# Ledger of designs, part 181: peptides against a protein of PDB entry 8YVU

Target 1, 39 residues: chain A of PDB entry 8YVU
Amino acid sequence: PQLCYILDAILFLYGIVLTLLYCRLKIQVRKAAITSYEK
Target 2, 160 residues: chain B of PDB entry 8YVU
Amino acid sequence: TWLTVLKKEQEFLGVTQILTAMICLCFGTVVCSVLDISHIEGDIFSSFKAGYPFWGAIFFSISGMLSIISERRNATYLVRGSLGANTASSIAGGTGITILIINLKKSLAYIHIHSCQKFFETKCFMASFSTEIVVMMLFLTILGLGSAVSLTICGAGEEL

## One batch from the design tools (peptide; made by RFdiffusion4, then SolubleMPNN)

Design b2_p26_5_s2 (from b2_p26_5, 19 letters changed)
Fold by OpenDDE base, seed 2:
Structure b2_p26_5_s2 (fold): chain B 39 residues (1-39), chain C 160 residues (1-160), chain D 39 residues (1-39), chain A 26 residues (1-26)
Amino acid sequence: as target 1 above (39 residues)
Amino acid sequence: as target 2 above (160 residues)
Amino acid sequence: as target 1 above (39 residues)
Amino acid sequence: DLGLLALLLLLYTINRFFDIFLEKLK
């Protein structure tokens, strides 16, 4: 159980970091789409 | 359209396969270095005793490397070699999954028989640790198999 | 401990799904970039 | 949702690292 909790903590932290990066990427994609529409 | 998408992701799939292989090899090496598997009672480490983390990692790494090289050089002989290696890696992955499932069943049975309520008991800790490692290896093997199958389909599509 | 294993399975499945979604998003971004370059 | 997003970001980071690595090999 302790190893499982450690793994969960690592996976959770990894998930948070990836979520933040995905959100950042999604915002960049949206900005690129808006810039292409204004041309 | 699907073949075109897979072709574009072929390098990524190859890298994923290599990474999966390296992680599996690392886990195998760590377990073998920390634990004397030969002296552990029971079959809770049967997949490790069979050497799966090592030979499976070798097959996946070779398949991934060949896939990357084949895509970069775009030579017909490399494409055929990559297809063969990916097919072999797919077979190895399927066999590995089977071995890991058997190991998982044995580990779970061991935990059930010994009524492992106390995690800090050496036998229960080892069985739980084995179960966790086997589950991780199973997930990695499924990912590796998925990449190898995808690469095989891409390679077969290029030969047609 | 059982909940920990279930959580690991859910997190793993989530990781696979997000990988597929990310690949799809990356393809869309590339298509948008190509379309903007041809205009 | 956060774990899946994190895994996607890890895969993205791995893909980006791989792209950078491929570009350096060229």
Scores: peptide ipSAE 0.498, ipTM 0.803, DockQ to the pose 0.118; fails the geometry check
Fold by OpenDDE base, seed 3:
Structure b2_p26_5_s2 (fold): chain B 39 residues (1-39), chain C 160 residues (1-160), chain D 39 residues (1-39), chain A 26 residues (1-26)
Amino acid sequence: as target 1 above (39 residues)
Amino acid sequence: as target 2 above (160 residues)
Amino acid sequence: as target 1 above (39 residues)
Amino acid sequence: DLGLLALLLLLYTINRFFDIFLEKLK
């Protein structure tokens, strides 16, 4: 049970980091799409 | 095609496989260093007694490394070697999943038999700890197997 | 205690879904880069 | 929700690390 809570904390932290990275990547894709449309 | 997508991610899959192997090895090492598995009653650590964290980690590491090297050098002999290693890793992963499932069943049975209402009892704590570690290892093994299978498909596609 | 295991299962499923989404997004970025280079 | 996002971020980070490693090996 205690290990379960530790795992939850690690997974939670990992999820936050991935969300931030995903958001950054999504912004990059959008910028690339806009640049391609302007050409 | 799905094959072309997998080929582009071949290096990533190799790294994922190596990482999975390293995490499994770390768990195995920690459990073996902290706990004397030989003195624990029952088969709650059967996967560790079988040495799965060690040999599984070796197979996944070798497979991942070979996949990376094969992709970089683009040599026919390396492609075949990578395919063989990934196939071996896939078999090892399947065996590991089976062992982990058996261990999980034993751990759950132990918890049920001893009516583990008091978590602070040493036996119940160990059984719960084993269950948690086995579940984590099971997830890692599934990820490793997925990577190995993906790499195998990529390698087979290059030979065609 | 049981809630912790449920949370682990949810977090695991979420990890898989995000991994798939990230892979799809990465493929889109690569396709956009190739299209930009051919122009 | 947060755990899955974290796992995806970890995978992304690993992928980026691998790309950097591959670039250094060229």
Scores: peptide ipSAE 0.509, ipTM 0.801, DockQ to the pose 0.119; fails the geometry check
Fold by OpenDDE base, seed 1:
Structure b2_p26_5_s2 (fold): chain B 39 residues (1-39), chain C 160 residues (1-160), chain D 39 residues (1-39), chain A 26 residues (1-26)
Amino acid sequence: as target 1 above (39 residues)
Amino acid sequence: as target 2 above (160 residues)
Amino acid sequence: as target 1 above (39 residues)
Amino acid sequence: DLGLLALLLLLYTINRFFDIFLEKLK
């Protein structure tokens, strides 16, 4: 049971980090699209 | 650059905040409906007794909605309103985290003191259940606070 | 403990789905960058 | 890595749903 709670915490933290990474990546895609449109 | 990023994701953050609030409300409602928290010995459900799932969720919902509306209409008065709501939600989230941490500590202490080797004992089961729910609520509150803070920064950047 | 395991399963599934989407998005960014470089 | 990616996908799905909702509000 203790391992389960630790795993939940790790998975949750991982979820937050991926959300931030996804946001960054989405911004990069948008910037790339804008740059491609201006050319 | 960071402000531009936050502005582009403001709607997403607002939706995330509303969703987090709704999940918190659902958990609060379910726990209050299934368990008579008032008759449970100890402070295992102190966060629920304080009504945090309810008022916290309301603050997050209002903040998220205002943020979405502000971004959509792009009006100065809405931006200020959103900033105020997000600031209030950030404060509420911080308070909620504090309450949840205190509740979690009490729940864990209860489990330790009563040597809950038998999970099926009513008191131990309730303490364990409380711990699980409080942890979930804590995670949701952290997500809500993160979104509210991000929206606050975005709103502050628009005022500058 | 049962709730913990259920949560772990949901978080794990969510993580897998997001990882796939992140990979897709990353590939799109790379393709966009390559296309921009060839222009 | 997979769990976080899945959470991101869920967030993306929520974002898409919200975009659709906003589009309907226009």
Scores: peptide ipSAE 0.508, ipTM 0.810, DockQ to the pose 0.133; fails the geometry check
Fold by OpenDDE base, seed 5:
Parts: structure tokens; C-alpha cells; sequence
Structure b2_p26_5_s2 (fold): chain B 39 residues (1-39), chain C 160 residues (1-160), chain D 39 residues (1-39), chain A 26 residues (1-26)
């Protein structure tokens, strides 16, 4: 049970990090799309 | 630079806040429907007894909705309203985190005192269940607070 | 503890799905960058 | 990781749904 809670904490932290990375990547895609439209 | 990024993600943050609020409300409703919290001995469900899942969800929902409306209409009065609502939601979120931490400490203490070797005992099961739900709510509240604070910063940046 | 294991399973599934989405998004960014370079 | 990914996917899906909803309101 203690290992389960530790795993939950690790998974939660990883999810936050992945969310931030995903947001950054999404912004990059949007910027690339805008730049392509202005050309 | 950070303000510009936050402004672009304002809608996303608002949706995240609403979602967090809805999930908290759902958990609150499920717990209240399945468990008679009033008859549970101890402070294992102190956050639920305080009604945090409900009022917190309401504040986060209102804040998120106002943020979305403010972004869509781009009206000065809506921006101010959203800023106020997000500020209030941020305060509510901080208070909620405090309540949840206190509840978590009480739940953990309860588990420790009763030396719950037999997990199948009703009291130990309830304490463990409470702890798990409180942890989930704590995570959701942190996410909601993060979104509310981000929206507040965005709104403040628009007023400047 | 059982709920913790259920949460772990959900979080694990979510991580896999996000990883897949992140990979897809990364591929899209690369494709967008290539298209922008050819123009 | 999977739970967080699922949460992120859920958030992404909700965000997409909200974006669609916002577009329909315009």
C-alpha cells in the first residue's frame, strides 16, 4: 500500500511534466501553422 | 513572455478549472451518496463535512466560466469580473488545500493509531478510502489553484 | 489500498495515452516544420 | 504515468470539446 501511494505521487508528477511539455509542443504547432498561413 | 503564453492559454486554463471543479463535485456527490458522513466517527472526512467539494467546485466553476466569457467578449468589465472571480477562486483553492492537508493528517493518524492490520475492518477501510479520496481532491485542488492563479495573472496583465 | 491500485492503473493508462499523443504531436510539429521549409 | 496521461488526455479531450463549443458560440 505504501508503494502504491509513492507510485501515485510519481505518476502525478510525471503527468504534470507531460502536460507542460504537451502545452509547449502545442504552442509550437500553432506558431508553425500561423507562420505557414502568413506565407 | 510568460504573460503572453498565459494569455494564449487562458481558455485552456478556464476549462481546466471547470473540469477540476466538476470532478471535485462528482467526488463529493459520490461520497455523500454512498457514505453517511455525519455518522462516521472522527475527522476522517473533515473536508467533506466542511462542504469543500461543493463550495470549492462552485467557486472554481464560476471563475472558469468568467474567464472564458472574458476572453471571448474582450470587454473591460468582463476582464475585471474575471480577475475578481479568479482571485476569489485562488483564495478558495488555498483554503481548500489547507483543509485537505489537515484532513489527510487526521486520516493518517487514525490509520496509525488503529494499527490497521486487517484492512477488511470497516473502520480501517473507511479511513483508507478517505485518505485516498482526500489525496485525489488535494491534487485536483492544486491543479485548480494553479489554473486560477494563472488566469488571475493573465487578467492582471490585461488591465495593465 | 485497493483504490490506490485502481488509481495507479488509471494514471498508468493516462500516461500511455499522453505519451502516444505527445508522439503524434511531435510528428505533426516535424511535418509542419518540413512543410514550412519547403515553401 | 498512465493515470496522469489519462488525466492529460481527459483534459485534452475536454479542452478540445470546449474549443469546439466556443467555435459554435461564435
Amino acid sequence: as target 1 above (39 residues)
Amino acid sequence: as target 2 above (160 residues)
Amino acid sequence: as target 1 above (39 residues)
Amino acid sequence: DLGLLALLLLLYTINRFFDIFLEKLK
Scores: peptide ipSAE 0.494, ipTM 0.802, DockQ to the pose 0.105; fails the geometry check

Design b2_p26_5_s3 (from b2_p26_5, 17 letters changed)
Fold by OpenDDE base, seed 4:
Structure b2_p26_5_s3 (fold): chain B 39 residues (1-39), chain C 160 residues (1-160), chain D 39 residues (1-39), chain A 26 residues (1-26)
Amino acid sequence: as target 1 above (39 residues)
Amino acid sequence: as target 2 above (160 residues)
Amino acid sequence: as target 1 above (39 residues)
Amino acid sequence: DLLLLALLFLLKVIQLFFDLLKKLLS
């Protein structure tokens, strides 16, 4: 049971980090698309 | 800018591999130190008996370190070395996943056979503990494999 | 404890999905960058 | 001694990971 909570914490942190990275990457893709459209 | 982002990602993946490896080693050492696996009935710790936490962690650690070093020095030989190490780590990770799945199946089967309704029974406790550890190791191994594969793809892309 | 395991499973699946999406997005960014370089 | 070394190494890796995260988040 304690290991489960530890795993939850790790997975939660990983999920948050991945979400942030995904958001950043998505923003980059959008910026790249806009830049390509302006050229 | 793109190269810098890729480098940062490679470093992140390398660190993730090292972290995964270290956690796996920690669990392996803890289990081996606390539990006498040889005296435990059944194959609930088959992955530990196979020594996966140790050799797997070594492979992931080497792969991660090589990836970081390769990224920092930008040497062609290091890139190739990192690619090779990541490939080896990927293979090791796949093997580890297989071992862990087998262990998990055995542990779950043990729990089912003994109808472990009482958590405080020694056998049921050990089986549950084994299951939890194996699941955690499995998750870590999957993460490590993912990072290793990602690094391999990145390295292969740089060589092409 | 059961809730913890369920949460672990959900978080794990979320992590896998996010990883796949991140990989796909990264590939898209790479393709976009290559296309922008060719123009 | 090995356990201590492993722990120290783990701590260093964690620090590196956090530093990397900070760089990625900045």
Scores: peptide ipSAE 0.487, ipTM 0.817, DockQ to the pose 0.034; fails the geometry check
Fold by OpenDDE base, seed 2:
Structure b2_p26_5_s3 (fold): chain B 39 residues (1-39), chain C 160 residues (1-160), chain D 39 residues (1-39), chain A 26 residues (1-26)
Amino acid sequence: as target 1 above (39 residues)
Amino acid sequence: as target 2 above (160 residues)
Amino acid sequence: as target 1 above (39 residues)
Amino acid sequence: DLLLLALLFLLKVIQLFFDLLKKLLS
């Protein structure tokens, strides 16, 4: 049972980090698309 | 292709928000149906007493629905409405997280004070059960808040 | 304890989906960067 | 009666969610 809670915490942290990374990549893709459109 | 991907992402975020809201509502309904919260001593279920699973689920559901509708119709007024709804949902989610953290602290304090080594004691069992549900609700609320904030940022980007 | 395992399953699934989306987005960023370099 | 109404609403939302998932997966 304690291992389950630890796993939950790790998976939760992983989810947050992935979400932030995904947001950063999405912003980069948007910036790249805008730059390509202006050319 | 990029616009299609972005639209798909917004729709996915909206669906995730609605799903989170539904799960929260389900947990709230189950807890209210199975447990008589009014007769439980202490503030172990303070988040449920505040009705967070219900009003929070409503806000997240509305925000998610508006986001999906805004994406499908691609109308400027719907985008603004979705942005407002997502902002409101984000605020509600933040408030919910605060309430859940307070509830979690109280539940953990209760477990610590009563030295709940014996899980079979009714009070300790209820406190542990409350802690588990509150943790789940907290994770779901954080996910919902993340989706709402993401949708808000996307909507704000479209307005600029 | 059972709720913890259910949460683990949900978080795990979420992590997998986010990872796949992140990989797709990363590939798109790379393709965009290559296209911009060729111009 | 309110509980039944809430349950029916929940079922409708679940159905809507499944429909959306089917659309997203298609």
Scores: peptide ipSAE 0.479, ipTM 0.816, DockQ to the pose 0.030
Fold by OpenDDE base, seed 3:
Structure b2_p26_5_s3 (fold): chain B 39 residues (1-39), chain C 160 residues (1-160), chain D 39 residues (1-39), chain A 26 residues (1-26)
Amino acid sequence: as target 1 above (39 residues)
Amino acid sequence: as target 2 above (160 residues)
Amino acid sequence: as target 1 above (39 residues)
Amino acid sequence: DLLLLALLFLLKVIQLFFDLLKKLLS
């Protein structure tokens, strides 16, 4: 049972990190698109 | 196009928010239906007594629906409405997290006070069950908050 | 303990989906960057 | 009855989520 809670914590942290990375990547795509339209 | 991808992402975030809200609502309804919280001694289910599973689910559902509708119709007034709804949902999520943390502390304190070595006692079982449900709801609330914040940032970026 | 396993399954599925989305977005960012550099 | 309604609604949301995921993956 304790191992299950540890796994939950790891998976939760992984989910948060992936969400943040996804947001950053999305912002980069937007910036790249804007730069492409201005050229 | 990149715009199409962003649109799909916003819809995905909206659906995720709605899903999170629905799961929270389901947990709330199940707990309220199976357990008579009013007869349980202690504040083990303080988050449920506060009605968080209900109002939080409503806020997240409205925010998600507005986000999807706003993205589909691409109307300025809907975008602003979605931004407002997502902001409100973010505030609700933060409040919910606070309530759930308080509930979790109370539940853990209850388990420690009663030295619940024997899970056969109804009170210890209820406290353990409450702790598990609160943890699940906390994770779901954090996910919902993340989606709401993401949608808010996307909406704000479109207005600029 | 059973709820812990259910949570693990949900978090695991969420992590897989986010990873796939992140990979796709990363490919798009690379394509956008290449297009911007060629202009 | 309320529980059943909530479950049905949850199932609909799950279906919508899967459909959206399929669209995103296409």
Scores: peptide ipSAE 0.498, ipTM 0.819, DockQ to the pose 0.034; fails the geometry check
Fold by OpenDDE base, seed 1:
Structure b2_p26_5_s3 (fold): chain B 39 residues (1-39), chain C 160 residues (1-160), chain D 39 residues (1-39), chain A 26 residues (1-26)
Amino acid sequence: as target 1 above (39 residues)
Amino acid sequence: as target 2 above (160 residues)
Amino acid sequence: as target 1 above (39 residues)
Amino acid sequence: DLLLLALLFLLKVIQLFFDLLKKLLS
């Protein structure tokens, strides 16, 4: 049972990191799209 | 700039692969140090007896390191080497998943046969512990395989 | 303990979905970059 | 001794991972 909670913590941390990276990438795509429309 | 972003992503995947490999090695070493697997009855720790946590982690570590080095030096020969290493790591990961699934089935079968209602019995406790460790290793192996496959696809794309 | 395993499954699924979305977003960024260089 | 070496290696990998994360976040 304790190992399960440790795994949950690791997976949760991994999910947070991936979410942050995804958000940053999405913002970059949006900025690139806006710059393309201004040209 | 976009190539730089892609390179950063490859480096991240490589680091993730190395981290996964290291965690697998840590679990393997801890289990081997705390438990005498040779004295455990049954095939509950078949994956550990096969040495998967060790050789699998080595393959993933090598592939991750090669991916990082290839990204940093940006040499064509390193890209090919990284692609080969990632392919080998992907194969190793697939094999590891198969071994872990077989181990998980054996562990679950053991729990069902012995009707482990009493958690305090040493055999039932060991079977439950083995199941938890195998599940954890399975998740880590899937993560490592995903990273290795992703790196392989990225490397193949750079060669085209 | 059962809730912990359910949480592990949910987090694992979430990780897979995020990985797929990240790959799709990466492909979109690559396409946008190629289009920007062709202009 | 081997366990200690493995632990030290793990710590170095963790440090490398954190450094990479910092680079990705900047």
Scores: peptide ipSAE 0.484, ipTM 0.815, DockQ to the pose 0.032

Design b2_p26_5_s4 (from b2_p26_5, 18 letters changed)
Fold by OpenDDE base, seed 4:
Structure b2_p26_5_s4 (fold): chain B 39 residues (1-39), chain C 160 residues (1-160), chain D 39 residues (1-39), chain A 26 residues (1-26)
Amino acid sequence: as target 1 above (39 residues)
Amino acid sequence: as target 2 above (160 residues)
Amino acid sequence: as target 1 above (39 residues)
Amino acid sequence: SLGDLALLYLLYVFNLFFDLFKKLLS
């Protein structure tokens, strides 16, 4: 169970990091789309 | 095409494969260093006894490195080498999955047989630990296999 | 303990899904960048 | 290139890990 909690923590951290990266990437895509639309 | 996408992601796949291998090696080394696997009752660490974390990681690392090098140099011999290495890694991954599944079954069976209600019991702790590590390694192996297969497909596409 | 393992499974699945989504998004960004460069 | 640096770093880490592994197994 302790290892399970450690794994949970790692996976949770990984999930947070991925979520942040995904959000950043999504924002970039949106910005690119807006820029493309303005051109 | 999917092949084009895979070619563009070869470096990423190679890095992922190497990373997976490194993590597997880390787990293997930690378990082997901390635990006297030979003295543990049962076959809850059969995958470790089989040396999978070591040879599997080696195969994955080699395949990943070759894939990256092949992508960088774009040499035909490197592409072939990468293809061969990735194929070998894929086979190793499949074998590893099999070993890990067997280990997992044994570990789970051990837990059920001993009715491990108390985590702090050494035997139950070891079995649970083994189960957790084996599951992690299984997932890593699946990821590695996926990357190796992807790289193999990419390499095969380059040879065509 | 069982809840911990369930959580691990959920987090793992979430990680996989996020990774796939991230890859897709990255591909989209690359495509957008290429399209922008061609213009 | 950044990719090359990343590869070099990865190789370095890999070698370090292997060395550590060898030390642990000895």
Scores: peptide ipSAE 0.435, ipTM 0.774, DockQ to the pose 0.059; fails the geometry check
Fold by OpenDDE base, seed 1:
Structure b2_p26_5_s4 (fold): chain B 39 residues (1-39), chain C 160 residues (1-160), chain D 39 residues (1-39), chain A 26 residues (1-26)
Amino acid sequence: as target 1 above (39 residues)
Amino acid sequence: as target 2 above (160 residues)
Amino acid sequence: as target 1 above (39 residues)
Amino acid sequence: SLGDLALLYLLYVFNLFFDLFKKLLS
């Protein structure tokens, strides 16, 4: 059971990091789209 | 094309494969160092007794390294070598999955037979621990196999 | 303990889905960058 | 390059694990 909770913690951290990266990338895509539209 | 996308991600796939191999090795070494597997009753750690964490990690590590080197140097002989290594790693991964599934079945059967209601019993605790480790290893092996297969497809596409 | 395993499965699936979405988004960013460079 | 250094480090770690496994199997 303790090992399971450790794994949960690792997976949770991984999920948070990926979510942050995804959000950052999504913002970049939106900025690029706006810049292309203004041209 | 999908092949072009995979080629661009070849280095990433190789790194992922190496990382998976390293994690597998870490688990193998930790289990072997902390537990005397030879004295544990039953076949709860059959995958470890078979040495899967070791040979599997070797195959995945070699495959991943060759893939990275092949992508960086773009030499024909390295591409062929990487393809061969990735193919071997794919076979090893499939075999590893089979071994882990068998181990998992044995561990689960042990838990059911002994009616492990008392979690604090040493035997039941060890069986549960084994099950958890085997499941984790199974997930890692699936990831490794996926990367190896992807790299194999990329290598085959480059030869065509 | 059962809850822990369920959580592991959910987090694992979440990680896979996020990875796929991240890859898709990364490809879109690259395409947008190429299009902007050709203008 | 940083990538090459990372590869060398990975090789080193791999060798360490390999040696450890040899010791455990002996």
Scores: peptide ipSAE 0.433, ipTM 0.769, DockQ to the pose 0.050
Fold by OpenDDE base, seed 2:
Structure b2_p26_5_s4 (fold): chain B 39 residues (1-39), chain C 160 residues (1-160), chain D 39 residues (1-39), chain A 26 residues (1-26)
Amino acid sequence: as target 1 above (39 residues)
Amino acid sequence: as target 2 above (160 residues)
Amino acid sequence: as target 1 above (39 residues)
Amino acid sequence: SLGDLALLYLLYVFNLFFDLFKKLLS
């Protein structure tokens, strides 16, 4: 059971990191789309 | 193209593969150091008895290292070597997944047969521990296999 | 303990989905960048 | 580069694990 909780912590951290990266990438896509539309 | 994306992330995939191998090796060494697997009744540690955490880690480590070196030096012979190593690692990963699934089934069956309501019973604790470790190794092996397959596809694309 | 394993499965699935979405988004950003460069 | 440093660190960790493994097998 302790190992399960450790795994949960690792997966949770991984999920947070991926979410942050996804958000940043989504912002970049939006900026790129806006720039493309203005051209 | 997908191939271009994989090529750009080849180093990252290699590092991930190495890391996965190291974690698997760590689990193997810890389990072997803490538990005398040979004296444990049942097949709840069949994957460890088969030595998968060790030889699998070696294959993944070699594959990952070759992938990183191949990307850095960008030599044709290294690309071919990496392709071969990644292919071998992919096969090893698939075999490892099979072994781990079998081990998981045995561990779960053991828990069911002994009606492990009391977690503090030694046999039930060991079976539960085995299940947890096997699940972790299964996830790691899937990640390693994914990286190895990705690297294989990348290497194959470079040869074409 | 059972809840822990269920959480692990959910987090793992979430990680896979996020990874796929991140890859798709990254491809979109690259396509947008290429299109912007060709203009 | 940061990538090179990461590689060096990984190599160091690998060596550490190999040494540990040798000690465990002895």
Scores: peptide ipSAE 0.435, ipTM 0.778, DockQ to the pose 0.054
Fold by OpenDDE base, seed 5:
Structure b2_p26_5_s4 (fold): chain B 39 residues (1-39), chain C 160 residues (1-160), chain D 39 residues (1-39), chain A 26 residues (1-26)
Amino acid sequence: as target 1 above (39 residues)
Amino acid sequence: as target 2 above (160 residues)
Amino acid sequence: as target 1 above (39 residues)
Amino acid sequence: SLGDLALLYLLYVFNLFFDLFKKLLS
């Protein structure tokens, strides 16, 4: 049971980090698309 | 396009594979140091008895290291070696998954048969602990297999 | 304990999906960068 | 390079675990 909770914590942290990275990348894609449209 | 992405992430995949191997070894050493697996009745630790944490970790570590070296040196012979090692690691990973699934089934069956209501009983605690460790190792093995397969595809793409 | 395992499965699936989405987004960023370089 | 140092460290850890495993098997 303790190991399960530890795994949950690790996976949760991983999910948060990935979500943040995804958001940052999505913003970059949007910026790139806008720049491409202006050219 | 996918091949290009995988090639750029080859080093990362190799590091992930090595890390997975080290974690598997860590679990193996901890379990073997705390528990005398040879004296435990039943097949609760069948994967450990088969030595999977050791040989699996060796294959994954070698594959990961060869992948990193191959990427850095960009030599044809290293690329072929990495491809071979990753293929072997992929096979080992698949075998490991099978062994772990069998172990998991046996552990769950043991818990069910003994009606483990008291988690503090030695046998039930051991079975529960084994189940948890096997599940974690299964996830790690899946990650390692994914990395090995990805590296294999990258290596094959470089040879074509 | 059962809830812990269910949570692990959900978090694991979430991690896989996010990883795939991240890879797709990364490819899009790269394509956008290449297109911008060619212009 | 930092990457090389990381690789060396990983090799060291790997060797350590390998030695521990040998001790456990003996």
Scores: peptide ipSAE 0.437, ipTM 0.770, DockQ to the pose 0.050

